# Peptides against a protein of PDB entry 7BDX, part 259

Target 1, 212 residues: chain A of PDB entry 7BDX
Amino acid sequence: EMGAAACTLLWGVSSSEEVVKAILGGDKALKFFSITGQTMESFVKSLDGDVQELDSDESQFVFALAGIVTNVAAIACGREFLVNSSRVLLDTILQLLGDLKPGQCTKLKVLMLMSLYNVSINLKGLKYISESPGFIPLLWWLLSDPDAEVCLHVLRLVQSVVLEPEVFSKSASEFRSSLPLQRILAMSKSRNPRLQTAAQELLEDLRTLEHN

## One batch from the design tools (peptide; made by RFdiffusion4, then SolubleMPNN)

Design b2_p24_8_s4 (from b2_p24_8, 11 letters changed)
Fold by OpenDDE base, seed 2:
Structure b2_p24_8_s4 (fold): chain B 212 residues (1-212), chain C 212 residues (1-212), chain A 24 residues (1-24)
Amino acid sequence: as target 1 above (212 residues)
Amino acid sequence: as target 1 above (212 residues)
Amino acid sequence: SSLMEELFRRTEENTRRAPERARE
């Protein structure tokens, strides 16, 4: 309980750039993010297929951890730190996103995807995650999720890859050969306006790349 | 481990007034400080007389909690919050200071005394803690500690009481009848310059009150 | 909880505020 409460407060205050700088300026930051990855991994491994009640203290704790990582990644120095000093955490997030089933831990998937998107704003970060083994298959696996918010954040991450020529060129063949175009087209007709817009923008960006 | 790390980071960032405001502005602040008190109490009750290794994750966690409370109390809005909304935590700190033996959990006692001193800067806070049952006996119990830092922070808290006429008048009889004057005089000759100064200042303040 | 939703919203806002097309 106390750990979850403390972590939740830390999540709340980590929305500030100055707080992120303070978190990272300490000698304990590396250890903290290492343990964060381990804790998230242990949680996901404990999910024996049962939809763990989102309201459990453990779930709240892991949510807060993922939220902290996302907020750290929202700041330039935080992205730099994650990419340079906490790559194992990024690998863990990618692994966990692959280990979760469609519809499982929806909100956690959203936070993890948001963190990866934020990391992808850093060119080194985008290079690192996009060069991860199975990254493209992982994107399509995640895009099969029935949840609109999960799909939205997948599309945003896909867009981040597509909009970077240096990165996209390395994966363009695999990307084009495996692209679930019909799924993205279906999302462009979604009643969810955010999902609809993200799918439309991605389709426009893809069309622009096919004509160049 | 993760909880202690998160709490330690929260302690570090709580040195900022803006972070304290952010901590308190949430609807979870009340719950957090409630659980803080319970956690500290559980820790002290578990000390079965053994000097718990100061280096344990549990000790570090409780240290961080006490540090957070101290930093919150260092800020005007934090003092107001503690006095108005978290009195049970103040009661717990007073209780725990009484339950700890001389020389036991020295650093924790220092942090708790620092938090009470910070609270005493608020007149309502000083009134509240000084009106607590057994407060004056508790001060003298704590002043029997062999540790110079514990004694220093006790003397500072005593001075805070003595310098407030409205509060001191209510306890002046009990205070004068039980004052360990010889102990304070011995501290005024300490090789520790901070303890020496605090004891000298308190003796001067007491002499001024006897002449008035 | 309402707080978790608010924290989630703030986190989402931080993600949205990030330059979508800017690279560092």
Scores: peptide ipSAE 0.097, ipTM 0.726, DockQ to the pose 0.283
Fold by OpenDDE base, seed 1:
Parts: sequence; structure tokens; C-alpha cells
Structure b2_p24_8_s4 (fold): chain B 212 residues (1-212), chain C 212 residues (1-212), chain A 24 residues (1-24)
Amino acid sequence: as target 1 above (212 residues)
Amino acid sequence: as target 1 above (212 residues)
Amino acid sequence: SSLMEELFRRTEENTRRAPERARE
């Protein structure tokens, strides 16, 4: 309980740029983010056995950790730190997104996808994530999720790749050959207006790339 | 491990007034400080059984909690919050200071005494603490500690009582009858310059009060 | 740990920065 409460407070205050700078300026940042990855991994691995209630202290703790990572990645210096000094954490997040089943731990998936999207604003981060083994298959796996928020954040991450020619050119062949176009077209007709808009924008971006 | 790391980071960033305001402005503040008291109490109660190594993750976690309370109490709005909304935590800190033996958990005692000193800057806080049952005996118990830092922070708290006539008048009879004058005089000759100065200042303040 | 000592130091500094004898 106390750990989850403390971590939740740290998550809340990490919305401040000054707090992110204070976290990163401390000598504990590297260790903290290393343990963060391990803790998230241990939690996801534990889900295969016992039906952990979504509202458990452990779930709240892991959500707070993912929230902290997301808030750190929202700041330029935080992105630079993650990309330069916490690549293992990024690898862990990518792995965990692959290990979770469609419809499983939706809120956690959203936070992790938000963190990756924030990292993708950094060109080094985008390169690192997009060059990860199985990245393109992972995007399509995640896009099969029934949850509209998960799909929204996947589409945003896909858009970050598509809008960077240097990154997109490296994966363009695999991307084009495996693109779940029918799924994206279905999302462009979603009742969720955010998902609908994101799918439409991505389809427009893809059309623009085909004509270049 | 992760809880201690997260709480340590929260302790570090709680040195900022803006972070303290963010903690207090959240809907989790009351719950957090309630659980803080319970966690500290559970830790101190556990010391009577197993020789908890001072460097355990649990000890570090409790030190971080005590540090957070101290940093919150260092800010005016934090003092007001603790005095108005977290009196049980103050009661817990007073109790824990009584439950710890001389020489036991010195660093924790120092942090708890620092928090009480900071609370004593608020007149309501000083009144609340000084009116606590057994407060005067507790001061003398703590002043028997062999540690100079513990004794220093006790003397600072005693000075806060002595310098407030409204508070001192209520306890003056008990205070004068039980005052460990020889102990304070011995501290005024300490090799620790901070302790020496604090003891000298308190002796001067006491002499001034006898002449009024 | 060196960090805990630094956090203690910072906490002590923050305590020293509290308005001593300024009753609120």
C-alpha cells in the first residue's frame, strides 16, 4: 500500500518539468529506471498465473511507474535521458507490449504506448524504437486490440514513423507488405472520434507517401 | 527495493516548495500521510524482534518517509496541513520517539525531531505538540541519548517551547521541576560546536526567563 | 549510502531554511 501511494504521488508530481529535472539530476535515476523495468516485467509475467485484480496495489504501483516514465518522456531532457541511458527500459516496454494479450491490461498498454510515442519525438528515440526487432509486427499485434484507446496510441506511434522519411525508408518495404489497411480503414469509420480522426490522418499521410 | 527507490526520489524532490504544494494539492495527501504514520509505526515495532540492519530497504523506505514529512513541515502550507489534517501522524512521531531506545535508529530520530521542530514554527503546531501527554518527560528521555545530533534537535525543540510564553507558561511548573540542568550544562561544554552553541543559547534563554 | 547522506543533508538544509522563531 505505502509503496503504491508514494509512487502515485511521484507520478503526480512528475508532471512538472522541474520535478523531472530533479529526478534526472539525482544519482538514483539510472537505478530507479532499471528497477522500474524489472518491476513492470515481473508484474506482466505474474499475470499469466493468477488473475490479478486490475485494482490491486501492485497494478496501481506499476501504473504509477509507467506514468512516471511517460511524464519523463514528455520532457526533452527526459527523452534524451531515456534514449541515452535507459535503453533497456525501452526494450522492456516493447517486450511487455508484445507479451500482453489483446484486451489485457489496457490502461498499462496505453501508458506504455504513450511513453513510446513521447520517446518517438526524439529522433534518436524514434530510430531506436523503430529498429527494434519485431517492431512492425508488434504494431500490427497491438492494432488488433479491441480497445479504442490502445489502437489510438498505436496509430499515433505509426504516424511518428511514417512522418520521418529517414526512419520510414528503412522499414518501408516491410511496412507496406504487412500494413493492415482494412483494419485502419475500419478505424477511420469508428464511433470513437479520436480514433476515427487518427486513422483518417494516417491514411492521408500514407497516400501522400505513395505519390512521392 | 522499488518502493524504497521511488520513496527516496520523492524525498529528494520534496525539498521543493512546488513539489510540497503538488503533494498537498492532490487528493491522495491525507491517505499518504495516514499510511506514512502506520508504516513508520510498523517499522519501529518490528525493531524489537529482529536486528533490522540499518541499511535495509525497509529502513531506507522509512527514512525517506520521515524525510518527506520533514520537508513538508519545512514549508508554511505543509505545516498548516500537518497541524490541521495530519495530527495522527504527529502523535505517531511523538510515540515513536518515545518507543526508540537511546542510541537506537539515530538517523530516524533526527528526521522525526526535525519534523517536529519544523511543525513547532507554526504556533498551532507548537501548542499541539507541547500539549501532548508526556511531552516534557519525552524531551528529557530524548536528551539522555548519547548522540549529539539527537540532543541538538531536542534542544532546538526545547528552545521553541521556551521562546513562546503562551506555551511555556502552561508547562512551566513541570518544566522547571524536571529540567535536566546538569545534562544541558554538560552539553554546553561538548566538543560538538553545534551542540555546545545550542546548549549555551538555551541556558541564556532560561536565565532570561528566571529574571522576568 | 552516499545518497541517503545527501538526502539527509538536503533535508537538514531545508529544515535550517525554515523560518526559525517566526511563529505562524
Scores: peptide ipSAE 0.029, ipTM 0.706, DockQ to the pose 0.285
Fold by OpenDDE base, seed 4:
Structure b2_p24_8_s4 (fold): chain B 212 residues (1-212), chain C 212 residues (1-212), chain A 24 residues (1-24)
Amino acid sequence: as target 1 above (212 residues)
Amino acid sequence: as target 1 above (212 residues)
Amino acid sequence: SSLMEELFRRTEENTRRAPERARE
């Protein structure tokens, strides 16, 4: 309980750029993010056994960790830190996003996707993530989620890839061959305005790339 | 381990006034400080049984908690919060300082004393602490510690009492009758310059009160 | 200056999209 409370407070304050800088300026940042990945992985692995109550202190703790990672990645220096010094954490997040079933741990999945999106703002981060084994299949796996927020953040991550020619060119063939176009088209008709907009924008970006 | 790491990071960033405000501005502050006291108490109670390794993750966690309390108390709004909304935590800190033996958990004792000193900057905080049952005996108990840093912070807390006439007048008789003057005089001869100065200042303040 | 160019490059690398904040 106390750990979850402390981590939740840290999550809240990590919304500040100055706090992110303070976290990263300390000598404990590397250890923290290393253990963060392990903790998140342990949590997700535990889900296949017992119905862990989603509202447990453990769940809250892991959500807070994912939130911290997201907030760190929202800052330029945080992205630089994650991409340079915490690649294992990024690998873990990618793995966990693949391990989670559709509809499973939706909030955690959203936070992890947000973190990856933020990392993808950094070109080096985008390259690193997009070059991860099975990245394209993972995107489509995640896009099968019934949750609109999950799908939204997947679409945004996909858009990050599509909008970067240097990254997109490497995977363009695989991307085009496996693109769940009908799913994206369906999302462009969503009543969720955020999902609708994200799907529309992605479709526009894809059309632009086909004409060039 | 992860909890200790998160709490340690929170301790580090809590050195910022803005972070303290952010901690207190959240809806979780009350719960956090409630559990903080309980966690610290549980730790200290566990010491009477097994030689808990002072370097354990648990010890680090408790040190971080005490550090957070100290840093919160360093800020005006933090003192106000503690004095108004977390009195139980202050009571716990006072109790734990009494429960710890001389030389036991020196680092924790120092952090707790620092927190009480910071709280004592607020007149309401000083009143609350000084009116705690056995407060004066507790100060002398703590002053028997062989550690110079413990003694330093005790002397500073004593000075906070002595410098506030409204507080000192209530306990002046007990204070004067039980004052370990020889111990304070010995500290004024310390090779530790901080301890030496604190003891000298307190002796000067006491002399001023005897002449008035 | 070389410093301004480096700062510009770093800015360009990190300004492709607006970051998101995680909320409690």
Scores: peptide ipSAE 0.022, ipTM 0.712, DockQ to the pose 0.050
Fold by OpenDDE base, seed 3:
Structure b2_p24_8_s4 (fold): chain B 212 residues (1-212), chain C 212 residues (1-212), chain A 24 residues (1-24)
Amino acid sequence: as target 1 above (212 residues)
Amino acid sequence: as target 1 above (212 residues)
Amino acid sequence: SSLMEELFRRTEENTRRAPERARE
């Protein structure tokens, strides 16, 4: 599909800050990101029936869209745009992460988690995401995934929450009561060095918060 | 369609030289421009049956593709790429310009003509385009269009040929014998100031060539 | 596809280059 090719090119060039600025400087950015959310939602809803071959043009298209969102969120002005003007997209990403089963659409989940992590660098974005209904249960749902990369990016997002006292304080009670400590401890012993490191760092951050 | 939106964004950002370099620096540029030609051809072939509403997502998608080609051709490295590596796309554009009727798909014709004009700034590109079978008859076919913008961009392309002695000499006999002088003279009296100026300049260039 | 993997890698690198512990 030409659409998938064009979207893939847009994904590739969106790695540049100047391209992100150009995307956002246009009058079509809002509509684009609105349709992005709808397209991703339609794709995920279609997965429950036919095992759409993950290598389909549609899958590649949705990956490219998620990649674009991630790359936009990697830039300060892109984060500001998403948080101020595309909150429905963030809500959609959170919903889709909940709708996907463990082991399902791993690469898409990773891209979506990366986008949320990038958004969480913006304090307003972190507040918005963390105050979303069911956010904490969602984190633990995602952390139950057998995929190490999914778990890695969940841990990074959890760390982003934990490192911000203003945000963490609002959720601290629920967070502490539901923390899958045994799962995180198991990840700190993972053979995957990135997952191991992320789990260790999070455990250190959590220990620091318990002593204060 | 999300594809149309993504392609439109890619078109918008392709106005930047850095984005054009990024598009071309990828391993997919060749495939992208190959599919672009095929997609444009399929669209034009579909027009003979149903008056596809010119405002369809498909039409917008094809306009965006033509816009991308134009913007790529506006940059020196983009012209070099198209002339060296995407000649089939240039052949397709020339073919489609011949297949479209006067008054049909005016905006698409304008974008395609703009792309050819940009390619013609490269001497190698100008040689390639002007040596295409039926090129001179095609110019006059396009110049019969009632649309002033189509005619303007045809005149600019004709001027690009006329201003290059090495290229003009190869076609001079056919050019002189088939020149729609009355049509160009009529355009020099147009109420459209851009068309008027372009026609006047071309007439001056032609007079200069007759005296040498 | 090898390209999708490369684009994924580049996207991951972009995410890694984001200031992980800085708040905006």
Scores: peptide ipSAE 0.091, ipTM 0.724, DockQ to the pose 0.273

## One batch from the design tools (peptide; made by RFdiffusion4, then SolubleMPNN)

Design b2_p25_1_s1 (from b2_p25_1, 17 letters changed)
Fold by OpenDDE base, seed 5:
Structure b2_p25_1_s1 (fold): chain B 212 residues (1-212), chain C 212 residues (1-212), chain A 25 residues (1-25)
Amino acid sequence: as target 1 above (212 residues)
Amino acid sequence: as target 1 above (212 residues)
Amino acid sequence: EGITVEELLNEPGVETRKETQRLGE
């Protein structure tokens, strides 16, 4: 309980750039983000077989941790820190996104995807995550999720790859060969306007890349 | 572990006024400070008989909580919040300071005393804590501590009472009758310059009050 | 009754939009 409350407050205040700088300026940031990854991993591993109540203190704690990571990644110095000093956390997030089944822990998946999107704002961050083993298959795995918000954040991350020539060129062959085009086309017809727009924009970006 | 790490980061960033405002501006502050009091109380109660390693994650967590309370109380709006909305926490801190033996949990005692001193900056806060049952006996109990930093913070809190006529007048008879003058005189001869100064200043303030 | 964890849900983490021109610092 108290840990979840403290983490939730830290999440709230981490929306400020100055707070992110203060978090990162201390000698404790490395340890915090290391334990964050381990805690998130332990939580996801515990979901296999136990109906952990989604409303548990543990779930709230992990959501707050993922929220903190997202807010840190929203800031330029935070992205730099994560990509330079917390790569294990990024690897953990990628792994956990693969370990979670479609429809499982949707809120956590969204927060983790938001964090990866924020990391992808930095070219260095985008390079790092996109060069992760199984990254492209992971995107398609995540895009199979029934949740529109999960799919939206996947499409945004895919767009970040497509819009960066240095990154896309390295994976273009695999990307083109495995692209779930029918799924993206179906999303472009979604009743969810955000998902519809993101899918349509991505399809337009992909068409532009095929003509060049 | 993770709770202690999160709380420690929150403690660090709570040194900023803007962070304190952000903590208090949410609907979560009341719950957080309620659980804080309960957590601190549970920790102190667990010390009776178990050699809790002073370096435990639990100890670090409680220190961080006490640090957060101290930092909140360092800010005007934080003091107002504590005195108006978190009186149970103030009562808990006063109780825990009485429950701890001389030389026991010195660091926690210092942080709690710092928080009470910060609260005492507000006349409303000083009135509240000084009107607490057994407040004057508690000051003398705490002043018996062998730790110079504990004694320093007690002297500062005593000075806050002495320098406020509205507060001192209500307790002046009890204060004068129970004053551990020999202990304060001994502190005025301390090799610790901060303790020496605080004891001397308090003795000067007391002399001024006797001549008026 | 345990204070429901729901009341402690902060808003989702802030996302920044990728600006097309941010040079790789």
Scores: peptide ipSAE 0.019, ipTM 0.762, DockQ to the pose 0.066
Fold by OpenDDE base, seed 1:
Structure b2_p25_1_s1 (fold): chain B 212 residues (1-212), chain C 212 residues (1-212), chain A 25 residues (1-25)
Amino acid sequence: as target 1 above (212 residues)
Amino acid sequence: as target 1 above (212 residues)
Amino acid sequence: EGITVEELLNEPGVETRKETQRLGE
């Protein structure tokens, strides 16, 4: 309980840029993010066994960790730190997103996807994650999720790739050959207005790229 | 390990007034400080059994908790919060200071004493802690510690009482009758310059009160 | 009414939107 409470408070205060700078300016940041990746990995590996109640202290602790990573990635110095000094954590997040089944750990998936999206704001970060082995298949795997919020954050991450010509050109052949167009078209008709809009915008972006 | 790392980061960032305001402005503050008291109490109770290595993750976790309380008490809004909404935590800290033996958990004692000293800056806080049952005997118990830093923080807390006429008048009879004058005189000859100065200043303050 | 652990989890992390540079026409 206390660990989850402390980590949750740290998540809340990490919404401040000054707090993120204070975290990263300390000698403890590298160790913290290293252990964060390991802790998240251990949690996801534990889910294949016992029905850990999704509302467990452990689940909440891991959500707070993912939230901290997201908040760090939300600011420029945090993105620089993650992309330069904590690449193993980014690799771990990509791996864990692949290890989770559709409908499994929705909240954690959303936070991890938000963190990757925030990293993708940095061109160096976008290059790093998009050049990761199996990145495009991972996007399509995640887009098969029944959860509208997971799918929304996948579409936003796909859009980050599509809107960057240097990155998109490297993956354009694989992207075009494997694009789940019918799934994206279905999302453009969603009753969820955020998902509907994101799918429509992505379809427009893709059409623009076919004409150029 | 991860809990201790998260709590240690929270301690580090809580040195900022803005972070303390963010912690206290959240709906989570009351719960956090409630669990903090319970966690510290559980730790101190565990020390009578197995030789928990003083450098354990658990020890460092509890030190970080005590550090957070100290940092919260260092600012005006934090003192107001503790004295108004977290009195049980203050009672717990007073109890734990009594439960620890001389030379036991020196770092924790120092942090707890620093938190009480910070609370004593507020007249309402000073009244609350000084009116606690057994407060004066507790001060003398703590002053028997062989550690110079523990004794320094006890002397500072005693000075906070002596320098406040409204508070001192309520306890003056008990204080004068139980004063470990020989111990304080010995500290005024300490090789530790901070302890020496604090003991000399307190002796001067006490002499001034005897002449008035 | 005690603040539920669930309410604690629901504060989403801050997201930064990528400024889509509109390709100027």
Scores: peptide ipSAE 0.020, ipTM 0.760, DockQ to the pose 0.066; fails the geometry check
Fold by OpenDDE base, seed 3:
Structure b2_p25_1_s1 (fold): chain B 212 residues (1-212), chain C 212 residues (1-212), chain A 25 residues (1-25)
Amino acid sequence: as target 1 above (212 residues)
Amino acid sequence: as target 1 above (212 residues)
Amino acid sequence: EGITVEELLNEPGVETRKETQRLGE
């Protein structure tokens, strides 16, 4: 309980840029983000056995950790830190997103996807994550999720890739050949307005790339 | 490990007034400080059995919690919050300071004493802690500690009492009758300059009160 | 009733939005 409460408070206050700077300016940041990755990995690996109640203190703790990573990635210096000093954490997030089944740990997926989206705001971050092995298959795996919010954040991450010609050009062949167009088209007709908009915008961006 | 790391980061960032305001402005503050007291109590109660290595993750976690309370109490709004909304935590800190033996958990004692000293900056806080049952005996119990830093923070807390006539008048009889004058005189000759100064100043304040 | 552990956990992280035409920084 107490660990989850403390981590949740840290998550809340990490919404401030000054708090993110304070986290990063300390001598403890490197170790913290290293252990964060390990903790998230241990949690996801434990899901195959006991039905960890998603409402458990452990789940909540891991959500708060993912939230902290997201808030750190929301700040320029935080993105720079993650990409330069915490690459193993980014690799872990990508791995965990691949290990989770569709519909499994939806809230954690959303937070991890938000963190990767924020990292992708920086071209260096976008390059790093998009060059990760299996990145394109991972996007489509995640886009098969029944959860509209997971799919929304995947579409936003896909959009970050397609809007960067320098990044998109490297994976364009694989991207075009594997694109789940029917799935994206179905999302463009979703009753969820955010998902609908994101899918429509992505389809427009893809059409623009076909004409160029 | 991860809980201690997260709580240690929260401790570090709580040195900022803005972070303290953010902690208190959230809907989670009441619960956090409630669980904090319980966690600290559980830790101190567990010391009678297993020699909890003072360097354990559990010890570090509890130190970080006490550090957070100290940093919250360093801010005016934090003192007001603790005295109005978290009195049970203050009662717990007083109880735990009584439960710990001389030389036991010195670092925790220092942090708890620092928190109480900060609370005592506010007259309302000073009134609350000084009116707690057994407060005067507790001060002398703590002043028997072999640790100079524990004794320093006790002397500072005693000084907060003696410098407030409205507070001191209520306990003046008990205070004068039980005052470990020889112990304070010995501290005024300490090789520790901070302890020496604090003991000298307190002796001067006590002399001033005898002449008034 | 004491605030449940669950109530402590529902705040989403803050996310920076990209403009659709420009990657930020």
Scores: peptide ipSAE 0.017, ipTM 0.758, DockQ to the pose 0.078; fails the geometry check
Fold by OpenDDE base, seed 4:
Structure b2_p25_1_s1 (fold): chain B 212 residues (1-212), chain C 212 residues (1-212), chain A 25 residues (1-25)
Amino acid sequence: as target 1 above (212 residues)
Amino acid sequence: as target 1 above (212 residues)
Amino acid sequence: EGITVEELLNEPGVETRKETQRLGE
């Protein structure tokens, strides 16, 4: 209980850029984000056996951790920190997104995807995550999720790849050959306006790349 | 480990007034400070049986909690919040300060005393803590601590009582009759300059009250 | 008839700027 409460408060205050700078300016940031990755990994691994109550204090604790990572990645210095000093955490997030089944831990998936999207704002971050083994298959795996919010953040991450010629060119052949176009087209017709817009924008960006 | 790390970061960022305002502006503050008191109490109660390693993650977690309370009490709105909405936490801190033996959990005692000192800046807070049962005996019990930093913060809290006529007048007879004057005089000769100054200032304030 | 990738890709896209997402509970 108390750990989850403390982490939730830290998540809330980490929405401030000044708080992110304060977190990163301390001598404890590296250790914190290292343990964060380990904690998230331990949580996801525990899901294979025990019906972890998704509403447990442990779940809330891990959600808060993922939220903190997202808020850190929302700031330029936070992205720089994660990409330079916490690559293991990024690797862990990518791994956990692969380990989770469609519909499993939806809130955690969304937070992790949001963190990766924020990291993708940094070209170095985008390069790092896109060069991770199985990154393209992972995107399509995640896009198979029944949750519209999961799919939304996947589409945004895909868009980050598509909009960066240096990143897209390296994987363009694999990307084009494996692109779940029918799935994206279906999303462009979604009643969810955010998902609809993200799918439409991605389709437009993909069109622009075929003409160039 | 992770809980202690998160709480330690929250402690660090709570040094900012804006972060304290953000903590208190949320819907989670009341629950957090309620659980904080319970967690600190559970920790202190665990000391009677097991040789708790003072360097444990649990100890660090409780130190961070006490640090957060101190930082909240350092801000006007934080004092108002504690005195109006978290009186049980203040009662818990007073109780725990009584339960701890001289030389036991020195760092925690210092943080708790610092929080009470910060609360004493608010007249309503000073009234509340000074009207707690056994408050005057508690001050003298705490002043028996061999640690100069514990004694320093006790003297500062005593000074807060002495400098407030409305509070001091209510307990002046008990205060004067039980005053460990020889102990305070010994502290005024300390080689620790902070302790020396605090003891000298208190002795001067007490002299001023005898002439009025 | 399956919509080909080619048919979807023919309209000039607007450059979408990446936006930061801040969360708090």
Scores: peptide ipSAE 0.020, ipTM 0.757, DockQ to the pose 0.037; fails the geometry check

